# Ledger of designs, part 89: peptides against a protein of PDB entry 5EG6

Target 1, 151 residues: chain A of PDB entry 5EG6
Amino acid sequence: RLRSQTVSTRYLHVEGGNFHASSQQWGAFYIHLLDDDESEGEEFTVRDGYIHYGQTVKLVCSVTGMALPRLIIRKVDKQTALLDADDPVSQLHKCAFYLKDTERMYLCLSQERIIQFQATPCPKEQNKEMINDGASWTIISTDKAEYTFYE

## One batch from the design tools (peptide; made by RFdiffusion4, then SolubleMPNN)

Design b1_p25_5_s1 (from b1_p25_5, 8 letters changed)
Fold by OpenDDE base, seed 4:
Structure b1_p25_5_s1 (fold): chain B 151 residues (1-151), chain A 25 residues (1-25)
Amino acid sequence: as target 1 above (151 residues)
Amino acid sequence: MMEVLSENETSRRIRVPKVLHPPLA
């Protein structure tokens, strides 16, 4: 049996039209799978299928509909993001969100703000990028109703 | 699955629906 410990938790949240991290409030987000060639925009086409690491996704607030730019969800190994992992995404596993078409920019928490953090190449391992702790996220399920998909 | 976090570590969480994929057409 593992010993319990106190953990400070911050949740991704939308407030006043902006993304931030809150200890007291949280929003539920839909993760939509996109085609690799899907263009950036407020409107996008969602594809069917299970989400795998390395795929392009959209995070959309369930309440406001506000979305982050296109992201590539990547598997995290300690303090590195894996560039070539392609297994199905697992809840409670650490992951990172690469902002698509950027120079190694990742979704990152700095204090209460959501920012972009530039990962550093890993010289010894070409399939990894070094990220800070703030760029490592955990996906957890909500008990809210399943989202409805409309074409 | 359970994850062991380091002591005094901040947990960054994104809450999503239990279904992590769009429904099949």
Scores: peptide ipSAE 0.256, ipTM 0.656, DockQ to the pose 0.023
Fold by OpenDDE base, seed 2:
Structure b1_p25_5_s1 (fold): chain B 151 residues (1-151), chain A 25 residues (1-25)
Amino acid sequence: as target 1 above (151 residues)
Amino acid sequence: MMEVLSENETSRRIRVPKVLHPPLA
């Protein structure tokens, strides 16, 4: 029998002009699908269609408009990011956000801060990179732009 | 918000508006 516990959920949020993670505050974010050859910038062309792993996306705060750099959304298996997965993104699976054109940098939660964390190669598995738990995210849908609560 | 997870797990969530993003599987 597996033991479970009630734990705090951390949500991506923008506060004071910075991205952070909060257990009591969260914002809703656009996930814009981009072309693979789309350049970095505040202006970008959004594509239609289902988002697949391996594709380039932009995360934009629906309230402030602040955006992260271009990301490649990758499928997560345990503590590894899969480099060659290309199936449609599912909310049932954890995902990781690779900072495009970096040396294996991923969007990561450290305490309450959002940082870049460098994944390590998997010598025995060329299609995987080792990430920490902080770099694993779950996407969930909402109809609210921002939410704040107190326990 | 809290949820029931496996022992020693932490949930990290990104909320996206249903209408304001491309469809997910």
Scores: peptide ipSAE 0.342, ipTM 0.731, DockQ to the pose 0.026; fails the geometry check
Fold by OpenDDE base, seed 5:
Structure b1_p25_5_s1 (fold): chain B 151 residues (1-151), chain A 25 residues (1-25)
Amino acid sequence: as target 1 above (151 residues)
Amino acid sequence: MMEVLSENETSRRIRVPKVLHPPLA
């Protein structure tokens, strides 16, 4: 069980069949690891293991079961998403959620809403894309029994 | 390192009621 927040201390949750952000509430989600070739849909096969940056994941609301489209979780360095990071995901690091098969679209908080924000290429750093603060997230596990963290 | 957190740790088929697509911009 996970809670997601932006660097602006706003929290992702589901309300009324839509994804919202709130400074007051945490949303609890499951993160499901998918195979790279898993197709988009209302049904998908999940894997066990540890989450690594660059892998495809599904975020599913623990209450309603509503899901976001397939995402690639990426490591964030300052104001950029790293395209080639592949180490295990750490709660010590900011992350970004790239919407798979889009033109640099990332999950972004804007005025209490979750939107797609297009990242800007970094001309001199091909392995990076510039994102805004709204597209930077922190993931916190709320189930210590099912989560092991290593720095 | 973060474990994959789900209802079940083993591989399984999951069905969701809806996939929500956030709007652009």
Scores: peptide ipSAE 0.391, ipTM 0.740, DockQ to the pose 0.438
Fold by OpenDDE base, seed 3:
Structure b1_p25_5_s1 (fold): chain B 151 residues (1-151), chain A 25 residues (1-25)
Amino acid sequence: as target 1 above (151 residues)
Amino acid sequence: MMEVLSENETSRRIRVPKVLHPPLA
């Protein structure tokens, strides 16, 4: 007989100027929509509108203001990130955060550390990249935000 | 009887507040 699997949850958090994941603590993050041609920097211009997969975003800690590099939010299907999905972002769907202008690097949780994970090209499907489970995230909110996510 | 234990699985979540604003200085 096979025993049931235990599931735990870890939340993205900022502590001591570093990003990590915790089961005990969590941080709230603003997701800012950027133009595709927005350059990397401490300051950036935020674009109004609904966030769609494939668009460039900034994750900013609501408390510290610490931000991750520019990310492209991508839709996840099983263990793959979709490169061409462009529908509105849904909190019901898993997503991945591609570090913009990298060689298939994704925001990933390894144990309690936030790392960059290099996705593997999908040989059978050019519009997909294989990611590990640690690179799959769920976005949750307590209420409707200025930038609306679809459910 | 054979009993097999499975590994734990972790879910990853990002919490987003209601109000969005530019990064803090």
Scores: peptide ipSAE 0.258, ipTM 0.645, DockQ to the pose 0.019

Design b1_p25_5_s2 (from b1_p25_5 with S9E A12K K13V W20L Y21H A24L)
Fold by OpenDDE base, seed 2:
Structure b1_p25_5_s2 (fold): chain B 151 residues (1-151), chain A 25 residues (1-25)
Amino acid sequence: as target 1 above (151 residues)
Amino acid sequence: MMEVLSEDETSKVLRVPKVLHPPLA
C-alpha cells in the first residue's frame, strides 16, 4: 500500500528477465495525500494515512519543490482509467493521475516532457476513460530499484 | 525484488517537469 512518501520517478526497463529502474534520467517526488475538499495552492494541508484510488494527491519535486496541480490518482486497467475504484493504491499496479477539475486531463509522458493528455470517454463503460500509454504510471519507492512484472 | 503487475515490458515513472500549465479551453 502507498502512503504519502517520496516516490521514485525513474523509467523501468527489462534486462535479463528482470525489471530495473534506470538511473540515467530520473527524479524523485513526494506524493502527498490531501482532503477531497482541499483547495488549489502552493500551500496545502497533508493528510496522514494510506492513499486510495480516487483520492486527491499532490506531487512535489524533491529537488526544486515544484508542485503539480492537485491530482486524483486512479486505477488503470489496460488502456483505461477507472473512475470508481477506491481500494488502496498498490505499487504493483499501474495508475493514472487525473488533473482535478479538468475535462479528463491526465498527466502524460511524451518523449522527455510531461504534458496533459485528454482521455476519451468510454461510451459502453461509464466508469472508464481511455488513456494512452504515456498516461499510465508505475509508482515505486525510492528504496526499490528492481522488480518482476507479470501479466 | 518486488513483483508488480504490468501489461507492459516497460514501466513509466513520472519524470520531473518544468511546468504543467492548465488545460487549454
Scores: peptide ipSAE 0.029, ipTM 0.504, DockQ to the pose 0.072
Fold by OpenDDE base, seed 1:
Structure b1_p25_5_s2 (fold): chain B 151 residues (1-151), chain A 25 residues (1-25)
Amino acid sequence: as target 1 above (151 residues)
Amino acid sequence: MMEVLSEDETSKVLRVPKVLHPPLA
């Protein structure tokens, strides 16, 4: 016999000046498209247009205004981040957030904390990097700034 | 009888306003 796998969902949110992941609480984030040459900083220029994989983005908490460093949103295929995908970002696909100008560091969930996870190169597939499950995210649209629920 | 235990799966969700969320493709 096979025991069924339990599925849990964690949401990115900001609390106490830190980014967290919670099964009960979530915050809404703006994904701002930036130019590839945009410098890091609290102030940034937002670019108009639809977001494509491979582009530079800023994640900003809709409530607090706190932002993560510049990220490159990348398409995920199974347990790999695709380095050369450039199609429009889809809510039906998992994505990964590469911390720009780092050595393969990705936004990752560990327990209830948000950390950086270093992806491993794929020697035989130079257009891919190996990530863990914690570095794979799903984007869901909402009109709410924050939501708390109990199951 | 053999019993196989499956590990838990965690899904990570990022919620964004509809106004600024990327197009569905």
Scores: peptide ipSAE 0.169, ipTM 0.579, DockQ to the pose 0.019
Fold by OpenDDE base, seed 5:
Structure b1_p25_5_s2 (fold): chain B 151 residues (1-151), chain A 25 residues (1-25)
Amino acid sequence: as target 1 above (151 residues)
Amino acid sequence: MMEVLSEDETSKVLRVPKVLHPPLA
């Protein structure tokens, strides 16, 4: 695996009942696979199997148990989220988290705050949505320090 | 691949346990 070269690294974590991104603090999260028709709620049924892009997932803080709303994990190509990618999720690639049942809202970093950012449709590429850099994430194991982050 | 310039050169990292359920490929 490769190491990313960036000015700084921000880690998703939970503090004060909210999700934040910090250079100093980080939290570990479980990714739970859900059925595509699973309803929103604090309680959910977890599916077995490898997580593929395009599938519905729940991100749950390993410490607090706090969870984000249902997300669709999507593959990222440059500054676009791919809507139809369905290969297995790789830690070597950037990903985006679409908030399910929203108008193209993605989990996004703004300063140290986690917000929803609305992606812009790609008129000439119906299978893509344009996201900003803040909406691109890299997933790494807690015991890993090396990862690839494409700019 | 073509490199994309960004004003914010901050990496956004999601840390997950080594053992995932379900696992990533």
Scores: peptide ipSAE 0.212, ipTM 0.616, DockQ to the pose 0.024
Fold by OpenDDE base, seed 3:
Structure b1_p25_5_s2 (fold): chain B 151 residues (1-151), chain A 25 residues (1-25)
Amino acid sequence: as target 1 above (151 residues)
Amino acid sequence: MMEVLSEDETSKVLRVPKVLHPPLA
């Protein structure tokens, strides 16, 4: 569970065959670790081990089985995604999901919809890309497949 | 279920099985 001083919380959820963000409902997702050379597809080979920043992952809904395209999970520092971080993923840190093989496109929340947001290069910091708050996510563990709450 | 503490004013949360991540320090 999450114990937070958060004013506003959005949860990744699948409904009506689409990914979206909800303030009332959340689903549990599998983050599958893939090889860096794994091709895109509905079926994929999962690697064992803990996930590190910079690695390729698949997000799969635990209920519907719906999956997003291959992503690279990246560490977030304030309003930037770090391109060279490779330490183990921490639930205490924000992360960003880069859509693999795109021009700096990241998984982003906008108006309760999940969209792609294009990050801007950092001229003075080549190891960083500027993202918006909508592209920053927090990962937490859960034993629940789905949860609904009312504020 | 692992408890996570946060002071973030706005959070976007992705819930996953805990076995997929290193344990919290």
Scores: peptide ipSAE 0.159, ipTM 0.589, DockQ to the pose 0.028

Design b1_p25_5_s3 (from b1_p25_5, 7 letters changed)
Fold by OpenDDE base, seed 3:
Structure b1_p25_5_s3 (fold): chain B 151 residues (1-151), chain A 25 residues (1-25)
Amino acid sequence: as target 1 above (151 residues)
Amino acid sequence: MMEVLSENETSKKIRVPKVLHPPLA
């Protein structure tokens, strides 16, 4: 059996007009549910309801209002992102953020930087693609485990 | 409002294929 490895926690944060990851600082973000047909832009229409895996979302900094491009939130199973999961998003599960209109690019932590990481296909499982730990995120909320967005 | 966290094993290397596009203001 392999020995357990040390795990460090990084927090998504906005500083100096940039998204980064910090081991000491953290930021609070709004996750807005968008329609699948919503176009990219600074202004967007938010829809009410439970956020499900596979849906399009916007991450917005609660302090600065800075937002990332449109993302598809996907369920994570170990080191894979599930492409067809559509159940409600829960803080009990890790998730990954696919950058819309990219070739399997995911929001990823690299040291203290937020980058795009290209997932690799899983030949054995077409409904999965391989990601790294840096592309696996945990959503923490004081609210319910299943997330609901209100306009 | 949600807190977004990531876990990274200190012994693992993370590749940097692309830099994320600038966030929208």
Scores: peptide ipSAE 0.038, ipTM 0.487, DockQ to the pose 0.037
Fold by OpenDDE base, seed 5:
Structure b1_p25_5_s3 (fold): chain B 151 residues (1-151), chain A 25 residues (1-25)
Amino acid sequence: as target 1 above (151 residues)
Amino acid sequence: MMEVLSENETSKKIRVPKVLHPPLA
C-alpha cells in the first residue's frame, strides 16, 4: 500500500523549472494524498492514510519543491486506465496519473519529456480509457529492489 | 513506463513555489 511519502524514479526530475525525464538520472518526489475537493494551488493540505486508486494526489519535487497539478492516480490494466478502481495502490502494479479536471489528460513520458497525453475513450467500456505506454507508471518498494518490466 | 520508488517522508501542509503544467502531446 502507498501513502503520502517520497518517491523516486529514474525518469522524472526537474531541471530549469521544467519536468524532464532521463533513464540515467533519478528524481525524488513527494507523493501526497489530498481530499477530493482540495483546490488547485501552490498550497494544499495533505491527508494521512493509504492511497487508493481514484484519489487525488500531488507530486512534488523533493529538491526544488515544484509540483505537478493535482493528479488522480488510476489503476492500469494493460493499456487502459480504470476509472472506477478504488482499491489500495499496490506495489509493482501499473498506474496512471490523470491530470484532474482535464479532458482525459494523463502524465506521459515522451522523448525524455513529461507531457500530457490525451487518453482515448473506450466506447464499449465506459469505465476505461486507452492510454499509451508512456502514460503507464510502476511504483515499487522503498527497498530499491530491481524488477524487470516491459514498456 | 516510468518506475517510481516510494520512500517515507510526509508533511501535512505543503506550500510549493510553482505548479508546473506539462505541455500537451
Scores: peptide ipSAE 0.365, ipTM 0.775, DockQ to the pose 0.358
Fold by OpenDDE base, seed 2:
Structure b1_p25_5_s3 (fold): chain B 151 residues (1-151), chain A 25 residues (1-25)
Amino acid sequence: as target 1 above (151 residues)
Amino acid sequence: MMEVLSENETSKKIRVPKVLHPPLA
């Protein structure tokens, strides 16, 4: 017997030149697909096609143009990031964003801040890394570029 | 929104335009 409960939600947002997570404010972001060999920079070449897990992407704020470093989008199973999943990204599944060329650093929510969280290797499963719940995200579509609401 | 959640679990969402380049499956 399981009980449903009201969910607290935080949205990725840009404020004061920084990324943060807000319960009352949110912005829309572009997810750009990059080549695996694309270099880091403010300017980059975007590829065509559906995004698959394991591919390199850029998250760019639709309003400010501010972007995070290159990320690898990874599929999440419970609180583990799957390193070898390569199927198309689905909005029905949780995902994690590995900061490319780091030692297992992932985009993570801590309180209201967006930080890097270092995942722990899974000793029993080489294709998985253990992540914090704060490093698990859900992608949702919107027709709004920016929104603020107060309850 | 109601879900079956663990204690103190927070949903983290990233909103993207419906017209996404490239699209998601």
Scores: peptide ipSAE 0.254, ipTM 0.660, DockQ to the pose 0.024
Fold by OpenDDE base, seed 4:
Parts: C-alpha cells; sequence; structure tokens
Structure b1_p25_5_s3 (fold): chain B 151 residues (1-151), chain A 25 residues (1-25)
C-alpha cells in the first residue's frame, strides 16, 4: 500500500488559470456531452442528450472557460472503474473521469493537485480497472458559479 | 451546471506520470 495522509474533502476549482483542488472553494462546471468521434481542441461541438456512462464529455469552468481534455465518464464500484457501464449518469453514484486516448489515466485529486492517475487493470475482471479514492468523484447540481466552503 | 466533488477522505502520495495541464476552452 502507498502512504496516505488524512485530509478533508477537496473540490475541483480553477484559480490562476489552473485546475486545482480546494478545501475552501469549488467552482461550477459545465459537463458537455460530445460525440464519440469529436476531436480534441479548444472548440468543440456539444451534443444534446442525457449523459450516460461511457460517453465522452468536456468539463468546462463556467467562469473562466477553462476546460479539461476530453473525458470518458465511467461508473465506479468501490475502487474500480467500470468499463462497460452505459446506464444514465446518476448524481447519487460515484464516477470517474478517464482521460480519453490515454493508457488508463484518470482525473485524480492528490492533496491540492489535480493529476493523472494510471489505473491498474483487473486481471480477473476485464470490465474493471482499479482506481484510488482520489479518482472517485461525485457530481452535484448547482446554480452558483462558485462556492466557498468552510470546515 | 455541476459541482465535481472528491470522495476521498485521504490523499495518497503517489508517483504520477504527468501533471494535468488543461487547455483553454
Amino acid sequence: as target 1 above (151 residues)
Amino acid sequence: MMEVLSENETSKKIRVPKVLHPPLA
């Protein structure tokens, strides 16, 4: 096992032109649905429809317009990302964001940093990849552009 | 709009291949 440090919950946030994790602030993001064949770029075409696991999405900061690379949103079961789940995304369930066209790299929170974490394949379960807690996210609807949270 | 929240209670010190540098939209 890797060394771990107890920390409070942190939130995706954009500051100074960078994505980071904040224990005090969180921003509101657009989750745009893309076509599976949509190319990477600053400009992209948004597809209408309800987002399902396995689909390609863009996370865009509502304030700054900063965007992450194309992601595939995947359902999470404990500490595994499901590769074949295709049901509608639920805000009640944990999810993971696979960086499209990478070797099992997932959007991961490590302390104050947003990093790429390489998932480990599950030899006995080909439909799963092992992730860490930092790569598990919850999506919550909000009407505010930014929140400040105090513990 | 959506809030993206982490579900971890701890942070692990790990060696990472890359730091994420997102583009501007």
Scores: peptide ipSAE 0.029, ipTM 0.488, DockQ to the pose 0.033

Design b1_p25_5_s4 (from b1_p25_5, 7 letters changed)
Fold by OpenDDE base, seed 1:
Structure b1_p25_5_s4 (fold): chain B 151 residues (1-151), chain A 25 residues (1-25)
Amino acid sequence: as target 1 above (151 residues)
Amino acid sequence: MMEVLSENETSRKIRVPKVLVPPLA
């Protein structure tokens, strides 16, 4: 289970006012749980508790303080983002970060940069959106006490 | 697929200097 906390990734970092990704550079971030009605801005209130899929989160660089826009963390099944999943975020499952209030835009790694990737609707499955591998993320917590296994 | 490692708890009130919007694909 994941809660609002500091996170680190080997890919995501901030440089020159932009978000970049590199296997040679590590970035540390805070992942903050927000209320669903929290407005976009440079100041926001963080909720406590475990993060669930479908909830709004904020990623903030722990060094520079630069932040991404509000994101909705979504569960990933294969190459699809699930729009209606609401169970606790599991470290065993892939996730995607939907840019809130966009037309299916997700955080995506492309050519060593973080970009917005537009997911493709699934006509036969309205609760899913097709994403690419660059838009899939795995979250690992250092604190095993926060980890809960699900069947 | 990218890996993210969670480390510490966070503060309740957050202020950031800037919100950066990633470019479109």
Scores: peptide ipSAE 0.380, ipTM 0.791, DockQ to the pose 0.343
Fold by OpenDDE base, seed 4:
Structure b1_p25_5_s4 (fold): chain B 151 residues (1-151), chain A 25 residues (1-25)
Amino acid sequence: as target 1 above (151 residues)
Amino acid sequence: MMEVLSENETSRKIRVPKVLVPPLA
């Protein structure tokens, strides 16, 4: 499980006031847990506790303080985002960031840029959306943390 | 499964200088 804390992910970083991507760089961000009804804005209320899939989060660059729009963190299974997963976020699993209140738009790495990629519904699996590899992310904690492992 | 436990924090207001919206594909 992952609590609101400083995290790092490959590709995503801020440079020159804009979000950029690099296959050779890991950007550091603070992931903030929000309430489901938190409004979009330059000011937001942060909740404490463990982050679960399906919850609303904010990614804030640890260097510049720049933020992405509200995101729903979703569990990834192969190349699909799970819409109904609600277990605690694990660093062992890939995740996807759905841009809240969009039509299946996800944060995606494309040509060293961060873009919105529209996921495709899974015809036979109502609880899944098909995403590309660029929309699958890995999260690694970078601050002081205690780790508990479960078999 | 790995569980990451960070220091507890109090709910607070965070202000950011800008919210960046990525472009559409």
Scores: peptide ipSAE 0.384, ipTM 0.736, DockQ to the pose 0.397
Fold by OpenDDE base, seed 5:
Structure b1_p25_5_s4 (fold): chain B 151 residues (1-151), chain A 25 residues (1-25)
Amino acid sequence: as target 1 above (151 residues)
Amino acid sequence: MMEVLSENETSRKIRVPKVLVPPLA
């Protein structure tokens, strides 16, 4: 299970007031759990507890303090984001970060940049959206916990 | 696919200098 904590990735970091990606340089971030009704802004109230898929989170750069917009962390199955998954976030399980209140926009890595990528709806599966590989994330916690891992 | 490593951190009320919106694809 994942809770509000510091996270780092080899891809995501902030430079020059923008988010950048690098496979060689690590960025560190805080992930914070928010209430579902928490408004967007430069200040926000953080909740304690284990993060579940479908919940709203904030990613904040540990160095600059810059934040991404409110995100909904969603479970990923292959190349689809699950819209109705609500189980606890699993370590090493693929996830996606939906930009809250957008038209299926997801946090995506593209050409060493962090961008919004629009997911494609699944006509036959209304509870799923098609995302690309760049929009898939793997979260690894330093704390030992039970998890389901999908490559 | 991006790999994110997380470490334990205390939750608190946060104020950030700026919210950065990533560009569209």
Scores: peptide ipSAE 0.381, ipTM 0.781, DockQ to the pose 0.349
Fold by OpenDDE base, seed 3:
Structure b1_p25_5_s4 (fold): chain B 151 residues (1-151), chain A 25 residues (1-25)
Amino acid sequence: as target 1 above (151 residues)
Amino acid sequence: MMEVLSENETSRKIRVPKVLVPPLA
């Protein structure tokens, strides 16, 4: 038996030139699929197809064109990020965004700010890293189709 | 196991175009 609960929702948003999480406002973002060897930059080549866990992505605001650094999207199991999951990204599952070329740094919400949170390795499970709740995100679809990219 | 959402739980959401992720079954 599962009871329904009221949940406080925070949406990723860009305001004042910064990424933050808002309870009142939300932005639509493009998650661009990149090659694993794609270099960091404002311009990048986008691959076609559905995103899978473990792949490299660029998160870009559809309105402002602001982008985060290259990320690896990872599947979340409870409070751990899975390092070897490669199935298609599901809207039913939580995910985490590892910042490429960092020491286990993940996109995290803390006090309404978007920060980097360092995950802790799991000695007993080498295919997992421990993250906090702030580093767990849910991807949801939107009907918003407007997109403008500023290089 | 089915999990019940805790009280005061925060859901962090990122909205994207539907074509970028597989549709829900």
Scores: peptide ipSAE 0.290, ipTM 0.692, DockQ to the pose 0.021

